# Peptides against a protein of PDB entry 3QIS, part 236

Target 1, 334 residues: chain A of PDB entry 3QIS
Amino acid sequence: PSLELSRREFVFENVKFRQLQKEKFQISNNGQVPCHFSFIPKLNDSQYCKPWLRAEPFEGYLEPNETVDISLDVYVSKDSVTILNSGEDKIEDILVLHLDRGKDYFLTISGNYLPSCFGTSLEALCRMKRPIREVPVTKLIDLEEDSFLEKEKSLLQMVPLDEGASERPLQVPKEIWLLVDHLFKYACHQEDLFQTPGMQEELQQIIDCLDTSIPETIPGSNHSVAEALLIFLEALPEPVICYELYQRCLDSAYDPRICRQVISQLPRCHRNVFRYLMAFLRELLKFSEYNSVNANMIATLFTSLLLRPPPNLMARQTPSDRQRAIQFLLGFLL

## One batch from the design tools (peptide; made by RFdiffusion4, then SolubleMPNN)

Design b2_p23_2_s4 (from b2_p23_2, 11 letters changed)
Fold by OpenDDE base, seed 1:
Structure b2_p23_2_s4 (fold): chain B 334 residues (1-334), chain A 23 residues (1-23)
Amino acid sequence: as target 1 above (334 residues)
Amino acid sequence: DEEFLKFSEELRKEVEELRKEEE
């Protein structure tokens, strides 16, 4: 069997978080026999491509002189955004298109990723005084390293009150403040807030706006701004409630005093974000007659975002664990 | 909520300082 490929080199320029890019190419059976094609893993890889890449179709049959279009889809989800922001991964891959009883064809994927405040740590964002697209990649690496060290110091309660460092971190990431301040000003009376989905185009505009500027107003509908806040919280590499405190939150779920003590042990930025969000959500609950927001809905929605199981606890939360997690958050909303 | 309003106003001042560093 043999194939002709219309293209073998693909460049994905300016790849952004949640922005789908597609490149298409054709494969043609220029042989005289039917062939089966498939994308296969390289010798050391478990998957035929990186998590941000997909081929569609990834396998198929071609009759003699048949042609099929293959789409190469690049999409950076929450699962890939952090490693791309840090430069640990890059928009580079090699795909192996295998023919049964034939040869391998190599496809080269290249491009560049544009960093996002989405998928960046709360600690890094508290130090980031400029939009992430204005921050040199070298400084992003330094900010992540410094953020890790400050998280550790905060957890150890070893923060010297060295008030003297001219570059005081923000209490909360500017991006969170921008989203929450907008929602408070414009969305308190928004019917079905956090229940109606945003528009994908508006979500992309919001992300791009937060990545490139410090806007006076967030673009898009209140629903899109609300969903952008949810996406932001979901994309955090470490959830607002750190993984180290997950079990203690579940264990304390029915004791409001212990719940407050657990939250007091969060790193400063995480604790500030948690308190700010809870204060905001309690404010939204006062407008429940207008926005249809109730404590049970909010607790159910935000619990999955703020209080995630640690990666080592790959077990799906039991219904009991989920109920405890919701009860924990309810103690801050009521 | 007085707590939210106060906290949001503190954060507003921090962000407004960042905007002045742009000029």
Scores: peptide ipSAE 0.633, ipTM 0.953, DockQ to the pose 0.814
Fold by OpenDDE base, seed 2:
Structure b2_p23_2_s4 (fold): chain B 334 residues (1-334), chain A 23 residues (1-23)
Amino acid sequence: as target 1 above (334 residues)
Amino acid sequence: DEEFLKFSEELRKEVEELRKEEE
């Protein structure tokens, strides 16, 4: 069996977080026998492609002189955004299109990724005075390494925050302030806030706006701005409540004094973001007659975002653990 | 919330300083 491929090289320019790109090509059976094709893993890989890439269809049969269109879909989710922001991974891959009883065909995937404030650490964003698209990639790497070291120092209580660092970090990422300030100004009376989904086009505009500028006003509906805040919190590599404190939050969930002590042990940026978000959410709850927002809904929604189980415990989260996590957050909303 | 308004105003000043560093 043999195949003819219309294209073997694919370039995905300006790949962005949550923006789907598609490239199509044709495969044709130029042989005289039916053939089965499949994308197969390389010798050392478990998957035929990287997590941000997909082929559709990834397998199939072709009769003699039959042609099929294959879509190569590039989509950066929350699962790939952090490693692409850091430059640990790149928009590069090699696909192996295998023909049963035939030869392998190699496809080259290349391109460039545009960094996002989504999927960047709170520590790095607190040091980032410019929009992320204006920050040199080399400086992003340095900011992430320094952020990890400062988080560890803060958790260990070893070094007082050296107030003498020439550039004072922001108390909260500018991107979080922009989202929350917009919601406070325009969305306090918005019916079904955080219950109605945003528009996908508006979400992309909001992400691009925050990645490229420090706007006076965020584009899109209040629902899209509210969902953008949820997406931002979900995409954080380290949740607002650090993984190291997860179990202590669950253990303290019914003691408001211990809950406050646990939060006081967060790194400065994480603690500030937590306090700012809780103060904002308590303000929204005052407008419950207008916005339909209640403490149980908000606690349930934000607990999954702010208080995530560590990766090693994610598969073991019990219904009791979820209820304790919600109860922990309720103690800051009431 | 007086806490929220005060905190948001502190953060506003930080962001306004960043905008002035652009000009």
Scores: peptide ipSAE 0.651, ipTM 0.957, DockQ to the pose 0.782
Fold by OpenDDE base, seed 4:
Structure b2_p23_2_s4 (fold): chain B 334 residues (1-334), chain A 23 residues (1-23)
Amino acid sequence: as target 1 above (334 residues)
Amino acid sequence: DEEFLKFSEELRKEVEELRKEEE
């Protein structure tokens, strides 16, 4: 069997978080026999492509003289955003299109990624005084390394860093403040807040706005701004409540005094973000008659975002653990 | 909540300082 491919080189320019890009090509069976095609892993890979890439269809049959269109879809989810932001991964791949009893055809994927504040650590964002798109990639790496070291120091030493005023980290990422301040000003009376989905186009505009500017006003509907906050919290490489404290939060869930002590042990940026979000959510609950928001709904929604099980425990989360996690957050909302 | 308003105002000042560093 043999195939003719209309194209073998694909360039995905300006790839962004949650923005789907598609490139198409045709494969034609120029042979005299039916062929089965499939994208196959390389010898050292478990998957035929990187997590941000997909072929559709990834396998199929072609009759003699049949042609099929294949879509190459590039989509950076929460699962790939962090490693692309750091430059650990890149928009580069090689796909192997295999024919049963035939040849391998190589497809080259290339492009560039544009960093996002989504999927960046709270520690790094507290050090970012500029929009992430204005920060050189080399400096992003340095900020992540410095952020990790400061997180470790803050866990070990409750010493207030007397850092000079110019190099002092923000108390909370500017992106979180922008989202929360906007929601507080404009969305407190929004019916079905956090219950109605945002618009995908508006979400992209919000992400692009936060990545490129420090806006006076966030674009989009209140629902889109609310969902953007949820997406931001979900995309964090480490949740607002650090993985190291997860079990202690569950164990303390019914003791409000111990819960507050556990939160006091968070790294400064994580602790500030947690307190700020809880204060905001308590304000939002005062408008429950207008926004249909209640403490149980909010606790249930935000628990999965703020208090994630460590990766090694995710598969073992019991209904009891989930209820304890919800109860932990309820102690800060009531 | 006096806590939220005060905290948000502190954060607002931090962000407004960043905007002035842009000009």
Scores: peptide ipSAE 0.624, ipTM 0.952, DockQ to the pose 0.810
Fold by OpenDDE base, seed 3:
Structure b2_p23_2_s4 (fold): chain B 334 residues (1-334), chain A 23 residues (1-23)
Amino acid sequence: as target 1 above (334 residues)
Amino acid sequence: DEEFLKFSEELRKEVEELRKEEE
């Protein structure tokens, strides 16, 4: 069997978080026999492509002189955004198009990723004085490394933060303040807040706005700004309540005093974000007659975002664990 | 709540200082 490919090199310029890009090419069976094609993993890979890439179709049959269009789709989700922001991964891959009893055809994928404040750590964002698109990639790496080290020191309670040498971090990421301040000013009376989806185009504009500027006003509807806050919290590499405190939150869920003590053990930025969000949500609940928001709805929604199980426990979360997690947050909303 | 308003105002000042460093 033999194939002709219309293109073998693909460039995805300016790849952004949650923005789908597509490139297409044709494969033609120029042989005299039917062939089966498939994208196959490289020798050391479990998948035929990186998590942010897909081929459609990824396999199929071609009769002699048949042609099929293949779409290469690039989409950076919450699952890939952090590793692309850090530069640990890049918009580069090699796809192997295999023919049964035939040759392998190599496709080169390349491009550039534009960093996002979405999927960046709270620690790094508290140190980030500029919009992420203005920060040199080298400085982003330094900010993540420094943030990791400061988090570890804070958790170990070993060394007082040496106040002297580094610029004072923000109490809360500017992006979180911008989202919450906007929602407090404009969305407290919004009917069905956090219940109605935002618009995808508006969500992209909000993300781009936060990545490139420190806006006076966030663009889009109150629903889109509210959903952008949810997406931000979901995309965090570590949830607002650090994974290490997850079990202690569940164990303390019915003791409000112990719950507050557990939160006091969070890293400073995580603790400040948690307190700020809980204060905001308590304010939002005062407007329940206008916004249809209640404590059970909010606790249920934000529990999955703020109090995520550690990756090793995700598959084992019981209904009882979820109920305890909700009860933990309810103790801060009531 | 006075707590939320006070906290949000402290954060507003931090962000407003960042905007002045841009000029």
Scores: peptide ipSAE 0.642, ipTM 0.954, DockQ to the pose 0.800

Design b2_p23_3_s1 (from b2_p23_3, 16 letters changed)
Fold by OpenDDE base, seed 4:
Structure b2_p23_3_s1 (fold): chain B 334 residues (1-334), chain A 23 residues (1-23)
Amino acid sequence: as target 1 above (334 residues)
Amino acid sequence: SEREKRLLELARKRAAERMAAEA
């Protein structure tokens, strides 16, 4: 069996978080026999491609002289955004198109990724005074490393950060402040807030606005801004309540005094963001007559975002654990 | 809490001061 490929090199320029890009090519059976094609893993890989890439179709049959279009789709989700922001991963891959009893055909994927404040740590964002697109990639790596070290020092109850000449970190990320301040100003009376989805085009504009500071004001509807806040919290590499405190939050869920003690042990930026969000959500609850927002709905929604189980425990989360997690947040909303 | 209100106000003030300094 043999194939002819219309293209073997693909370039994805300016790849962004949650922005789908597509490149297409054709494969043709120029042989005299039917062939089965499939994308196969490289040696030592479990998958035929990186998590941000897919082929459609990824396998199939071709009769003699048959042609099929294959789409290469690049999509950076919450699962790939952090490693692309840090430069640990890149928009580069090699695909192996295998023919049953035939040859392998190699496809080269290349391109560039544009960093996002989505998927960046709270600690790193608290050190960024400028939009992330104005920060050199080399400095982003340094900010993430410094942020990790500060998180560890805070968790270990090590010596207070010396007031050394390093620029004082923000109390909360500017991006969270922009989203929450917008919602506080314009969305307190918004009917069905956090219950109505935003528009995908507006979500992309909001992400680009937070990453670039262009335009000067957050675009889009209150629903799109509210959903952008949820997406931001979901995309955090470390949730607002650090994984190390997850079990203690569940264990304390029915003791409001212990719950407050657990939150006091969070790293400074995480603790500030948590308190800032809880203050905002309690303000929204005062307008429940207008915005249809209630404490149980908010606690249920934000629990999955703020109090995520550690990756190793995700498969073991019981209905009781979920109820305890909700009860933990309710103690800060009531 | 009163402390959380102060954190919200302080975050707002510092963000407004930065936006005004970049203008």
Scores: peptide ipSAE 0.015, ipTM 0.453, DockQ to the pose 0.019
Fold by OpenDDE base, seed 5:
Structure b2_p23_3_s1 (fold): chain B 334 residues (1-334), chain A 23 residues (1-23)
Amino acid sequence: as target 1 above (334 residues)
Amino acid sequence: SEREKRLLELARKRAAERMAAEA
């Protein structure tokens, strides 16, 4: 069997978080026999492609002289954004299109990724006074490394925050502040806030705006700004409540005094973000007559974002654990 | 809480000061 490919080299320029890009090519059976094609893993790989890439279709059957269009889709989700932001991964891959009883055809995927404040650590973002797109990639790496070290130092209570005025970390990321301040100003009376999805185009504009600027006003509807906040929290490499405190939050869920003690043990940036969000959400709940927002809905929604089970416990989360996690947040909303 | 209100106010003030320093 043999195939003819219309293209073998693909370039994805300016890949961004949550922005789908597509490149298409054709494969044709130029042989005399039917053929089965599939994308196969390279040696030592578990998957035929990186998590941000997919082929559609990834397998199929071609009769002699049949042609099929294949789409190569690049999409950076929450699962890939952090490793791309850090430069640990890149928009580079090699796909192996295997023909049963035939040849392997190699496809080269290349491109560039544009870093996002989405999927960046709270610690790193607290050090970024400028939009992430203005920060050199080398400095982004240093900021993530320093952020890890400062988190550990904060947990160990070892280092007094050096009072040097010019290099002081932000109390909360500017991106979270911008989102929450916008919602506080304009969305408290918004009917169905956090219940109505945003527009995908507006979400992309909000992401691009936060990545490239410090706007006076966030573009888009209140629903899109609200969803952008949810996406931001979901994309965090470590949730607002650090994984190490997850079990203690569940264990304390029915004791409001212990809950507050657990939150006090968070790293400074995480603790500030948590308190800032809880203050906003309590303010939002005062307008329940206008926005149809209630404490149970908010607690349920934000629990999955703020109090995520550690990866090793995700498969074991019980309904009781989920209820305890919700109860933990309710103690800060009521 | 009063402390959380102050955190919100401090966040707003620091953001406004940065926006004003960039203008």
Scores: peptide ipSAE 0.018, ipTM 0.495, DockQ to the pose 0.018
Fold by OpenDDE base, seed 2:
Structure b2_p23_3_s1 (fold): chain B 334 residues (1-334), chain A 23 residues (1-23)
Amino acid sequence: as target 1 above (334 residues)
Amino acid sequence: SEREKRLLELARKRAAERMAAEA
């Protein structure tokens, strides 16, 4: 069996969070026998490609002189955004197109990724006074490493080392502030807020706006700005309530005094973001007659975003655990 | 809470100060 490929090298320039890019090529059976083709894992890989890449179709049959179009789709989701932001991973891969009883054909994938404030830690964002696209990649790596170490020290209740001449971190990320302040100013009377989806084009504009600028006003509808806040919280590498406190939040869910003590143990940036969000959501609930928002809806929605189970426990989350998590948040909304 | 209102106000003030420094 034999294949002819129209192209073997693919370049994906300026890859961004949640922005789909597609490159297409043709494969043709130039042999005299039917061919089965498949993309196969390399040695020691579990998957034929990195999580941000997909081939469609990834397998198939070709009769002699048959041709098929294959799409290479690059899409950075919440699952890949953090490792790409840090430069731990890159827009680089090699695909192996295997022909049954035939040859392997190698496809080279290359490109560049543009960092996003989405999928960046709260600690790192609190140290970023400028948009993330203005920060050199080398400095992003240093900020993430320093932020991890400062988070661990804060959780261990280690005495804050002398705040040496390093610029004081922000109380909350500017991106969270921009989203929440916009919603507070313009969306309190918005009917069906957090219940109506945003527009995909507006969501992309909001992401690009937050990554590249500090705007006076966020572009898009109130629904798109509200959804952008949800996407931001979902994309956090660590949720607003740190994984280390998850079980303690569930255990305290029916004791409002203990709940407040647990929140007080969060790292400073996480604690500030939590309190800022709860203050906004309580203000939003005063306008329930206009926005159709109630405490149970908000608690249910934000529980999955703010109080996520640790990765090792995700598969074991019970309905009781979810109800306790909702009850924990309700104690801050009422 | 009164403390959370102050955090909202502080966040607003600091963002306005940055926006004014970039203008």
Scores: peptide ipSAE 0.017, ipTM 0.485, DockQ to the pose 0.019
Fold by OpenDDE base, seed 1:
Parts: structure tokens; C-alpha cells; sequence
Structure b2_p23_3_s1 (fold): chain B 334 residues (1-334), chain A 23 residues (1-23)
């Protein structure tokens, strides 16, 4: 069996968080026999491609002289955004198109990724006074490393904040402040807030706006801004409540005093973001008559974002653990 | 750089902790 490929090199320029890009090519059976094709893993890989890449179809059957279109889809989700922001991974891959009883055809994927404030650590963002797109990638790497070290020092209570750091970090990321301030100003009376999805185009505009500027006003509907906040919290490499405190939050869920003590042990930026979010959410709850927002809905929604189980425990989360997690958050909303 | 190696090692450790959680 043999195939003819219309293209073997693919370039995905300016790949962004949550922005789908597609490149298409054709494969044709130029042989005399039917053939089955599939994308196969390389040696030592579990998957035929990186998590941000997909082929559709990834397998198929071609009669002699038959042609099929294959789409190569690049989509950076929450699962890939952090490693791309840090430059740990890149928009580069090699796909192996295998022909049963035939040859392997290699496809080269390349491109560039544009960093996002989405999927960047709270610690790094607190050190960024400018939009992330104005920050050199090398400096982003340094900020993530320094942020990790500062988080560890803060958790260990080891080093007093050295007064000598020439620039004080922001109390909260400017991106979080912008999102929450917008919602506070414009969305307190918004019917079905956090219950109605945003528009995908508006979400992309909001992301691009936060990545490239410090706007006076966030574009899009209140629903899109609200969803952008949820996406931001979901995309955090470390949740607002650090994984190290997850179990203690569950264990304390019915003791409001201990809950507050656990939160006090968060790294400064995480603690500030948590308190800021809780203050905002309590304010929204005062307008429940207008926005249809209630404490149980908010607690249920935000618990999954703010109090995520550590990756190693995610598969083991019991209904009881989820209820405790919700109860923990309710103690800050009521 | 040695710094890039440490970040890669930390990220590999986090990725390995994620993979060990999916297993």
C-alpha cells in the first residue's frame, strides 16, 4: 500500500490559549490495494500527539484512488497552557501516519505560542505590573521560578519578606482585579450571573485584552466576564487554595475558626485572592433578588475551582469530600 | 541553562505526579 500526502509540514503561527487553529491536508491512496491508515505513537510515547494537538480523523480506510481530508487541530486548553506559558513545551511535534503493512509518513508540526495570563501562577502575576505579552519569555520563566521559591518560603514561614526586594508584588494579580472589579461594578444586578455562559468570541477578546493591555473596561457581556473569571481560576497551575492545604480544608469544613486559620496559612497572594473573591461573592449574594445568585450555587461552582483535589487524589474524591469542600467555602459566603 | 533544567525537572516531577494520579 502507498499514500500520497498533499502536505507534510504544518506551521501554527500565534497559537493562543483556547483559540482553535486548524490546518488541513489530503491523503490519497495512490496504490492498487485498499489501505488502513492511523496516527501512531512514537517510540516511548503513549499518545500519537501532544495534548494540544489532534488529528481528525486519526485513522481510516482508503480504497484505491480514494482521498480523505485530515484536519490537524491545535487547541491549548487549561491542561497545556501552563507548560506553554513557561516555555517548557513548545508548538512542535512530529506525527507518524502509519500505513498498515506499509510505510510511515512523518508530519512536522511547528509554530509559536503567545503567552497568556491564564495558566500563569498567582505569584508570577503578582510580580507582573505590565501585560504578559510585554514580558519576555525568559523573564516569565524567571518569574515562575522565583514565584515557586517565594511560595515555598511563605508556606514554610522561613524568611520574612525581605524588605529589600526593589519592587513590592501586587496584592492580587491585576487580571483578577480587573475581572472582579468589572463584575462588582456592572454585574451585581445581572440576572443569571454565573448561570448563563459567555460568548466564545467575547471570551477570546477578554483573554486577548488581559494578555495585551490594562483596559479601563473589559469588553463583552457580564456573562462573558463572569465566565472569564471562572476560566482564569480553572486554568491556574496552582488553585487559589494551594494543594498542600486541601485536606486541612476538608478536615476543618465544619469548624469556621479552623477554616479561617487554614486560609491564613496560604501564601500571601493566594490568601489575598481568596479573601478578595470571597468579599466579592458575598457582595453578589446581597443582590440575589436581581442576579438569582445563591450561596449554595456559588459554593458549588467555586469549590471546584478554588479547592481542587491534588492530582493524586482527584480520582479518589468521594461525595463526602465534595460536600466538605462545599461546606468549607460556604463558611466564607455566609 | 541549569535554571531551565531545574524548571524542566520540577515540571517533569509535577507531570509525573499528574500521570501517577491518572494511573
Amino acid sequence: as target 1 above (334 residues)
Amino acid sequence: SEREKRLLELARKRAAERMAAEA
Scores: peptide ipSAE 0.000, ipTM 0.339, DockQ to the pose 0.168

